# Peptides against a protein of PDB entry 2YKT, part 50

Target 1, 231 residues: chain A of PDB entry 2YKT
Amino acid sequence: SRSEEMHRLTENVYKTIMEQFNPSLRNFIAMGKNYEKALAGVTYAAKGYFDALVKMGELASESQGSKELGDVLFQMAEVHRQIQNQLEEMLKSFHNELLTQLEQKVELDSRYLSAALKKYQTEQRSKGDALDKCQAELKKLRKKSQGSKNPQKYSDKELQYIDAISNKQGELENYVSDGYKTALTEERRRFCFLVEKQCAVAKNSAAYHSKGKELLAQKLPLWQQACADPS

## One batch from the design tools (peptide)

Design b1_p23_1_s2 (made by RFdiffusion4, then SolubleMPNN; from b1_p23_1, 12 letters changed)
Fold by OpenDDE base, seed 5:
Structure b1_p23_1_s2 (fold): chain B 231 residues (1-231), chain A 23 residues (1-23)
Amino acid sequence: as target 1 above (231 residues)
Amino acid sequence: AEYPSSERLEELQEELQKLLEEL
């Protein structure tokens, strides 16, 4: 029946969230934490590299013929320091605005969805059982009427059961339909939340890349010319 | 943190698209 089909669809939405979406989201969070750790490692390694570059700049500044190249090397290190600062800000946002919030949602979601599904199933079954009972009573009444010498005696009662069945069928269909819409809304909210948090990360990442591009574009021509200029 | 509305999601998607076009 239509109601049975919609009921199956509703249950499948909840099952898909619990069995597919949530495990995949947990994996996404785990991969995010790994990525965060790797980027933190990059930041640390970069510090060592550019600290060593500063040392080379110091040596140039102490030389007689390469003093101006010392300033260039210092500028190179400083620009990269500023780029790394922007990366650290992006990582803080990545952690606080994406990973932590997704982790909190996933932790609470299994319990919430289980309760929501159970509530829906209980009420759906209750309405279904009431409908089945009414249909069974109508069938019994029709059997009595067929065996009676006065079938007209049962006509009014038959009409009452027919009306009751129609009403209960409509109520069940409406309830299951609303349940399906609710389930789809729950699924959509979870994807929306993920998209929202990823948008924040994307904006912060764009700011990081933009700052790096701007700083390097500004300085690179000066650095390229430095070796052609006399001391 | 609250779940965003569909309308809010559309706004965020538009903002993201504009940002991508500026890159």
Scores: peptide ipSAE 0.077, ipTM 0.731, DockQ to the pose 0.441
Fold by OpenDDE base, seed 1:
Structure b1_p23_1_s2 (fold): chain B 231 residues (1-231), chain A 23 residues (1-23)
Amino acid sequence: as target 1 above (231 residues)
Amino acid sequence: AEYPSSERLEELQEELQKLLEEL
């Protein structure tokens, strides 16, 4: 029936969230943690590289003919430090606003969805059973009426069961329909939450890239000219 | 944390788009 099909669809939405979405989200969080660790590793490695660059700048500053190039090398290292600070801020946001919040949400969600599905199933079954009972009683009544010498005795009761079946059928259909809409909304909200958190990360990432672009755009022409200028 | 509204999501997307245009 239409209601049975919609019921199956509703259950499948909840099952998809619990069995596909949430495990995939846990994996996403794990991959995010790995990515964060790798970026932290890059940060550490970059520090070593630019510290070594500073040492080259010190040597230039000690030279007789290349003193001004020492300042250039120091500026290069300082710009990197500023860019790195922006990266660290982005990473903090990535951890606190994306990973932590997703982890908390996915942990709580399993219990919530299980309870929501169970509640829906219980009520759906209750309404279905009530409908089936009325249908069965009507069938029994019709059998009695057919075998009776006075069928009119059962006419009013037959009408009452017909009305009850119609009402219960409508209630079941509406309940299952609303249940399906609710389930789809629950699924959509979870994807929207992920998108929202990714938007926050993207904003912070954009700020990092913008700062880097700005700093390098300002300084690069100066650095490129440094070797053309006399000491 | 609460799930975002569609309106809030659109606001975030607009803000992101603005930042991207400034790059």
Scores: peptide ipSAE 0.109, ipTM 0.758, DockQ to the pose 0.350
Fold by OpenDDE base, seed 3:
Structure b1_p23_1_s2 (fold): chain B 231 residues (1-231), chain A 23 residues (1-23)
Amino acid sequence: as target 1 above (231 residues)
Amino acid sequence: AEYPSSERLEELQEELQKLLEEL
């Protein structure tokens, strides 16, 4: 029946969230943590590299013919420090605004969705059972009427059961339809939440890239000039 | 945190589009 098919679709939406979306989201969080760790590793490795660059700048400053290049090397290290600070801020936001919030949400969601599905199933079954009971009673009444010497005695009661069946069928269909809409809304909200959090990450990432681009674009011509014009 | 509304999602999409155009 239409109601049965829609019921199946409703259950499938909840199952898709619990069995596909949530596990995939957990994996996404895990991959995010790995990415964060790798970026932290890059930051640490970069510090060592630019500390060594500062040492080269010190040597240049102590030289007789390359003193001005010492200042250039120091500037390169300083620009890197500023870019690194921006990256660290982005990483903090990535952790706090995305990973932590998604992790908290996904941990609570399994219990919530299970309860929501069970509630829907219980009420759907209750309405279905009530409908089946009325249909069964009507069938019994019709059998009794066919065997009776006075079938008209049961006519009013038959009409009452027919009306009750029609009403219960309509209620069941509406309930299942609303259940399906609710399930789809639950799915959509989860994707929307992910999109919202990724937008925050995108904004922070853009700020990091913009700052780096601006600083390097400003200084790079000066550094290139220092190489072209030896003292 | 609460799930965003459809209206909020549209706003975020517009903001994202503007950001992409600025890059």
Scores: peptide ipSAE 0.070, ipTM 0.730, DockQ to the pose 0.411
Fold by OpenDDE base, seed 4:
Structure b1_p23_1_s2 (fold): chain B 231 residues (1-231), chain A 23 residues (1-23)
Amino acid sequence: as target 1 above (231 residues)
Amino acid sequence: AEYPSSERLEELQEELQKLLEEL
């Protein structure tokens, strides 16, 4: 029946979220944590490299003939520090605005969706059983009427059951239809949440890249000229 | 945090598009 098909579709949406989307989202979070860890590793390695660059700048500053190159090397390290600060801000956003929030949502969502599906199933079954009962009672009534010497005695009850069946069928169809719309909305909301969080990360990432590009574009010509200048 | 509405999602998409155009 139409209601049975719609019921199946509704259950499938909930099952897809619980069995496909949520596990995939957990994996996404895990991959995000790995990515964060790798970036932290890059940050640490970069610190060592630029600390060593500062040491070279110190040596230049102590020299009689290369003192100005010491300042250049220090500027290079300072620009790195500024870029690193932007990266750290991006990573904080990545952690706090994406990973943490997704982790919190996915943890709560399994229980929520299970309860929502169970509630829907219980109510759907209740309405279905009530409909089946009315149909069965009507069938019994008709059998009694056919065997009776006075069939008119049952006519009012028959009409009542017919009306009840019609109403219950309509209610069931509406309930299942609304259930399907609700399930689809729940699925869409989860994807929308992911998109929203990714947008926030993208904005922060863009800021990091923009700042780095700006700083390097401003300083690089000066650094390139430093070796051409007399001591 | 609440799930965003479809309208809010569209706004975010527009903002993202503007950002991309500025790059």
Scores: peptide ipSAE 0.108, ipTM 0.754, DockQ to the pose 0.420

Design b1_p23_1_s3 (made by RFdiffusion4, then SolubleMPNN; from b1_p23_1, 8 letters changed)
Fold by OpenDDE base, seed 4:
Structure b1_p23_1_s3 (fold): chain B 231 residues (1-231), chain A 23 residues (1-23)
Amino acid sequence: as target 1 above (231 residues)
Amino acid sequence: AEYPSSDNLEKLKKELEEIKASL
């Protein structure tokens, strides 16, 4: 029946979220944590490199003939520091606004969806059983009427059962239909949440790249000029 | 944070259109 088909579809949506989406999301979070760790490693390694660059700048500043190049080297290190600070802000956002929130959601969601599916199944079955019972009682009544010398005695009850069956059928169909819409909405919300959190990361990433480009574009001509001009 | 409501989804769609228009 239409209601049975829609019921199966509803169950399949919940199962898809629990068995496909949530495990995949857990894997996504794990891959994100790995990526974060690698970027943190880059940050740490970069600090050592640019600290060493500062040391070279100090040596230049102490020299009689290369003092201005000392300032250039310090500026190079400072610009990198600013870029790195922006990367750290991006990583903080990546952790707090994406990974942590997704992890919290996926952990709670398994329990929630299991309960939601069970509730839906229980209520759907209850409505279905009530319908089946009314149909069975109508069938029994019709058999009694056919065997009776006074069939008119059962006509009012037959009409009542027909009306009850019609109402219960409509209620079941509406319940299953609403259940399916709800399930699809739940699935969509989860994807949209992922997209929303990824957008936040993308904004911060864009800020990182923009700031880096801006700072380097501003300073690079000055540094090139200093290298071209002998002291 | 909660999963987006229907209203929030519409907001996100609007923001996306604004971004597209700015490109």
Scores: peptide ipSAE 0.039, ipTM 0.617, DockQ to the pose 0.338
Fold by OpenDDE base, seed 1:
Structure b1_p23_1_s3 (fold): chain B 231 residues (1-231), chain A 23 residues (1-23)
Amino acid sequence: as target 1 above (231 residues)
Amino acid sequence: AEYPSSDNLEKLKKELEEIKASL
């Protein structure tokens, strides 16, 4: 029946979230943590590189013929520090606004969805059983009426069962329909949350890249000119 | 039942308890 099909669809939505989406989300979080760790590693390695660059700048500043290049090398290191600070802010946001929030949700969500599915199943079954009972009683009544010398005696009761069946069928269909809409909404909300949080990360990432581009674009011509000028 | 917002973990817990109680 249409109701049975829609019931199966509803259950499948919940199962898809529980068995496919949530495990995939856990994996996504794990991959995000790995990515964060790698970026932190890059940050640390970069610090060592630019500290070494500062040392080269110190040597230039101590030289008789390359003093101005010492300032250039220090500026390069300072620009890197500013870019790095922006990266650290992005990483904090990535951790706090995406990974932590997703982790908190996915941990609780399995129990939530399981309970929601069970509630739906219980109520759906209850309504279905009530409908089946009324249908069975109508069938019994019709059999009695056919065997009776006075079938009109059962006519009013037959009409009552027909009306009850119609009402219960409608209630079941509406309940299952609403259940399906609810399940789809639950699925959509989870994807929307992921998209929203990823948008926040993207904005912070854009700010990092923009700041880096701006600083380097401003200073690079100056640094190039310093190399072209005869000492 | 609604998927909770990032700031509404306590609501999720409450909803879970309500659902469990209804079972």
Scores: peptide ipSAE 0.050, ipTM 0.500, DockQ to the pose 0.099
Fold by OpenDDE base, seed 2:
Structure b1_p23_1_s3 (fold): chain B 231 residues (1-231), chain A 23 residues (1-23)
Amino acid sequence: as target 1 above (231 residues)
Amino acid sequence: AEYPSSDNLEKLKKELEEIKASL
């Protein structure tokens, strides 16, 4: 029946969230933590590289003919430090605003969804059983009427069961329909939450890239000029 | 934290687009 099909679809939505979405989200969080660790590693490695650049700047400053280039090399290292500070701020946001919040949600969600599905199933079954019982009683009544010398005796009761069946059928269909809409809404909310948190990451990433671009664009002409000028 | 509404998501998208446009 239409109601049975819609019931199956509703259960499938909940199952998809619990068995596909949530495990995939846990994997996404794990991959995010791995990415964070790698970026922290980049920051550490970059520090060593630019510390070595500072050493080259010190040597230039000690030279007779390249002192001004020492200052340029120090500025290059300083700009990098500022860019790295911005990266660290982005990583803090990535951890606190994305990973932690997703981890908290996915941990609580299994229990919530299980309870929601169980509640839906229990009520759906209750309504279905009540309908089946009413249909069975009508069938029994019709059998009695066919064997009776006075079928008219059962006519009013037959009409009452027909009306009750119609009403219960309508209630079941409405309940299952609402259940399906609710399940789809739950699924959509989870995707929306992921998109929202990823938007926050994108915003912070944009700020990091913008700051880096601005700093480098400001200083690069100066550094290029220093190379062109005679000592 | 609660899952956001569709309206909240659209607001966040708009804010992000504004930031991008300012770059």
Scores: peptide ipSAE 0.038, ipTM 0.650, DockQ to the pose 0.322; fails the geometry check
Fold by OpenDDE base, seed 5:
Structure b1_p23_1_s3 (fold): chain B 231 residues (1-231), chain A 23 residues (1-23)
Amino acid sequence: as target 1 above (231 residues)
Amino acid sequence: AEYPSSDNLEKLKKELEEIKASL
């Protein structure tokens, strides 16, 4: 029946969230943590590289013929420091605004969804059982009427069961329909939350890349000219 | 942090569509 099909669809939405979405989200969070760790590693390695570059700048500054190149090397290290600060801000947002919030939600969600599905199933079954009972009683009454010498005796009661069946069928269909809408809304809320949090990260990432591009574009012509200029 | 409520779903949908269009 239509109600049975819609019931199956409703259960499948909850199962898809629990068995596909949530495990995939946990994996996404884990991959995010790995990415964060790798970027922290990049930060550490970059510090060592640019500290060594500063040392080369110091040597240039101590030379008689390359003093101005010392300033260039120091500027390169300073631009790196500023870019690194923007990266750290992006990483803080990545951790606090996406990973932590998703982790908190996904850990609580399994219990919530299990309870929501169970509640829906219990009420759906209750309404279905009540309908089946009325249908069974009507069938039993009709059998009695067919064997009776006075079938008119059962006519009013037959009409009452027909009306009750119609009402219970309508109630079941409405309940399952509302249940399906609710389940789809639950699924959509989770995807929307993910997209919203990822947008915040994307904005901060864009700021990092923009700042880096701006700083390098400003300084690179100066640095490129430095070796052509006389000491 | 909470998942968006059902009442705010349409608002969020609009915002998400705007963001999508800007990409």
Scores: peptide ipSAE 0.044, ipTM 0.603, DockQ to the pose 0.318

Design b1_p23_1_s4 (made by RFdiffusion4, then SolubleMPNN; from b1_p23_1, 11 letters changed)
Fold by OpenDDE base, seed 1:
Structure b1_p23_1_s4 (fold): chain B 231 residues (1-231), chain A 23 residues (1-23)
Amino acid sequence: as target 1 above (231 residues)
Amino acid sequence: AVYPSSDRLEELLKELEELKKSL
């Protein structure tokens, strides 16, 4: 029946969240942590490289003929430091606004969804059983009426069961329909949360890229001219 | 969008328990 199909769909939504979405989200978080670690590693390695560049700048500053190039090399290292600071801010956001929050939510969500599904199933079954009971009683009544010398005796009761069945059927259908909508809302909410958190990270990432681009664009021409115009 | 809170979970569990008792 349509009701049964919708019921299956409803259950499948909850099951999909619990068995597909949440495990995938856990994996996503894990991959995010790996990514964060790698970026931290890059940061550390880059520090060593630019510290070495500073050393070269110091040597240039001590030279008689290349003193101004020392300043250039220092500027290069300083720009890197500024870019790195922005990256660190992005990483903090990535950790605090995305990973931590998702981890907290996904951990709690399993119990919530299990309870929600169970509640739905319990209510659905109750309504279904009540309907089945009425249908069975009507069937019994009809059999009794067919074997009776006075079928009219059962007519009012038959009508009552018919009405009850109709009402219970409608109630069940409405409940299942609402349940399906609720389940879909639950699913959508989780995806939306992910999207929103990812957007926050994206904003910070954009700021990182913008700052880096601006700093480099500003200084690069100066650096490029340094060798052409010795002092 | 907001995930369900801990409070909501507790409420839901209570609702479920009450439902089971009523059936």
Scores: peptide ipSAE 0.216, ipTM 0.852, DockQ to the pose 0.063
Fold by OpenDDE base, seed 4:
Structure b1_p23_1_s4 (fold): chain B 231 residues (1-231), chain A 23 residues (1-23)
Amino acid sequence: as target 1 above (231 residues)
Amino acid sequence: AVYPSSDRLEELLKELEELKKSL
């Protein structure tokens, strides 16, 4: 029946969230943690590299013929420091605004979804059983009427059962339909949350890239000019 | 609700498009 098929679809949505979405989200979080760790490693390694660059700048500043290049090397290191600071801010946001929040949500979600599905199943079954019972009673009544010398005696009761069955059928269909819409909404909300948190990361990442681009675009021509052969 | 409403998705998509244009 239409109601049975819709019921199956509803259960499948909940199962998909619990068995596919949530495990995949946990994996996504794990991959995010790995990515964060790698970027933190880059930041640490970069510090060593640019500290060494500063040392080269000091040597240039001590030279008689390359003093101006010392300043350039210092500026290069400073620009990198500013870019790395922006990266660190992005990483903090990545951790706090994406990973931590997703981890908290996915941990709570398993219990919530199990309870929601169970509640839906219980109520759906209850309504279905009530409908089945009413249908069975109508069938019994019709059998009694066929065997009776006065079938008109049961006509009013038959009409009452028919009306009751119609009402219960409609109620069941509406309940299952609403259940399906609710399940789809639950799924959509989870994707929306992921997108929202990823948007925050994207904004912070954009800020990092923008700052880097701005700083380098401003300074690079000056550095290139300093490297030109003296006229 | 633990998760945001479904209507938020449309807003997020718009924000993403704006962000894309700013890059």
Scores: peptide ipSAE 0.043, ipTM 0.730, DockQ to the pose 0.566
Fold by OpenDDE base, seed 5:
Structure b1_p23_1_s4 (fold): chain B 231 residues (1-231), chain A 23 residues (1-23)
Amino acid sequence: as target 1 above (231 residues)
Amino acid sequence: AVYPSSDRLEELLKELEELKKSL
């Protein structure tokens, strides 16, 4: 029936969130933490590399023939420092606005969804059982009427059961329909939350890339010309 | 969008218990 099919669809939405979405989200968070750790490692390694570059700049500054190249090497290290500051801001947002919040929500969500599904199933079953009972009673009444010498005696009661069945059927259909809408809303809000948090990360990432592009575009022509100039 | 809160979870659990008692 329509109500049975919609009931199955409703249950499948909850099951999909619990069995597919939430595990995938946990994996997403884990991959995010790995990514963050790797970027922290890059930051550390880069510091050592550019500190060594500064040392080369110091040596150039002490030389008679390459003194101006010392300034170039220092500028390269300074641009790196500024780019690194932007990266750190992006990583802070990535951790605080995305990973931490998603981790907190996904941990709580398993219990919530289990309870929500259980409540829906309990109420749906109760309404279904009440409908089945009325249908069974009507069937019994009709059998009794067929064996009776006075079938008219049961006519009013038959009409009452028919009316009750119609009302209970409508109530069940409405309940299941509302349940399906609720389940779809639960699914959508979780995707929307993820999208919203990822947007914040994307904004900060854009700022990082923009700043790096601007700084390098400004300085690179100067650096490229440095070796062509006489000392 | 907002995930369900812990407060909502507790409310839902209470509703579920009440429902079970009424059936």
Scores: peptide ipSAE 0.207, ipTM 0.850, DockQ to the pose 0.063
Fold by OpenDDE base, seed 3:
Structure b1_p23_1_s4 (fold): chain B 231 residues (1-231), chain A 23 residues (1-23)
Amino acid sequence: as target 1 above (231 residues)
Amino acid sequence: AVYPSSDRLEELLKELEELKKSL
């Protein structure tokens, strides 16, 4: 029946969230933590590289003919430090605003979805059982009427059951339809939440890239000119 | 978007209990 099909669709939405979306989200969080760790590793490795660059700058400053190049090398290291500070701020936001919040939500969501599905199933079953009971009673009444010498005695009751069945059928269909809409809304809200959090990450990432681009664009021409006139 | 799971769990559980009692 139409109601049975809609019921199956409703249950499948909840099952998809519980069995596909939530596990995938947990994996996404895990991959995010790995990505954060790798970026922290980049930060550490970069510090070593630019500390070594500073050492080269010190040597240049001590040289007789390359003193000005020492200042250039120091500036390169300083610009990197500023870019790295921006990256650290981005990583902090990535951790606190995306990963932590998603982890908290996905942990609580299993109990919520289980309860939501159970509530829907319980109410759907109750309405279905009530409908089945009325249908069974009508069938029983019709059998009694066929065997009776006075079938008119049962005509009013038959009409009452027919009306009750019609009302209960409509109520069941409406409930299942609303249940399906509710389930789809639950699914959509979760995707929307993910999109919104990822937008925040994108904004922070854009700020990091913009700052780096600006600093390098400002200094790179100066650094390129430092070796144009060897002396 | 509101992630409803954390804020409505207690309410939903209460509703479910009430529903079970009514059946």
Scores: peptide ipSAE 0.212, ipTM 0.851, DockQ to the pose 0.035

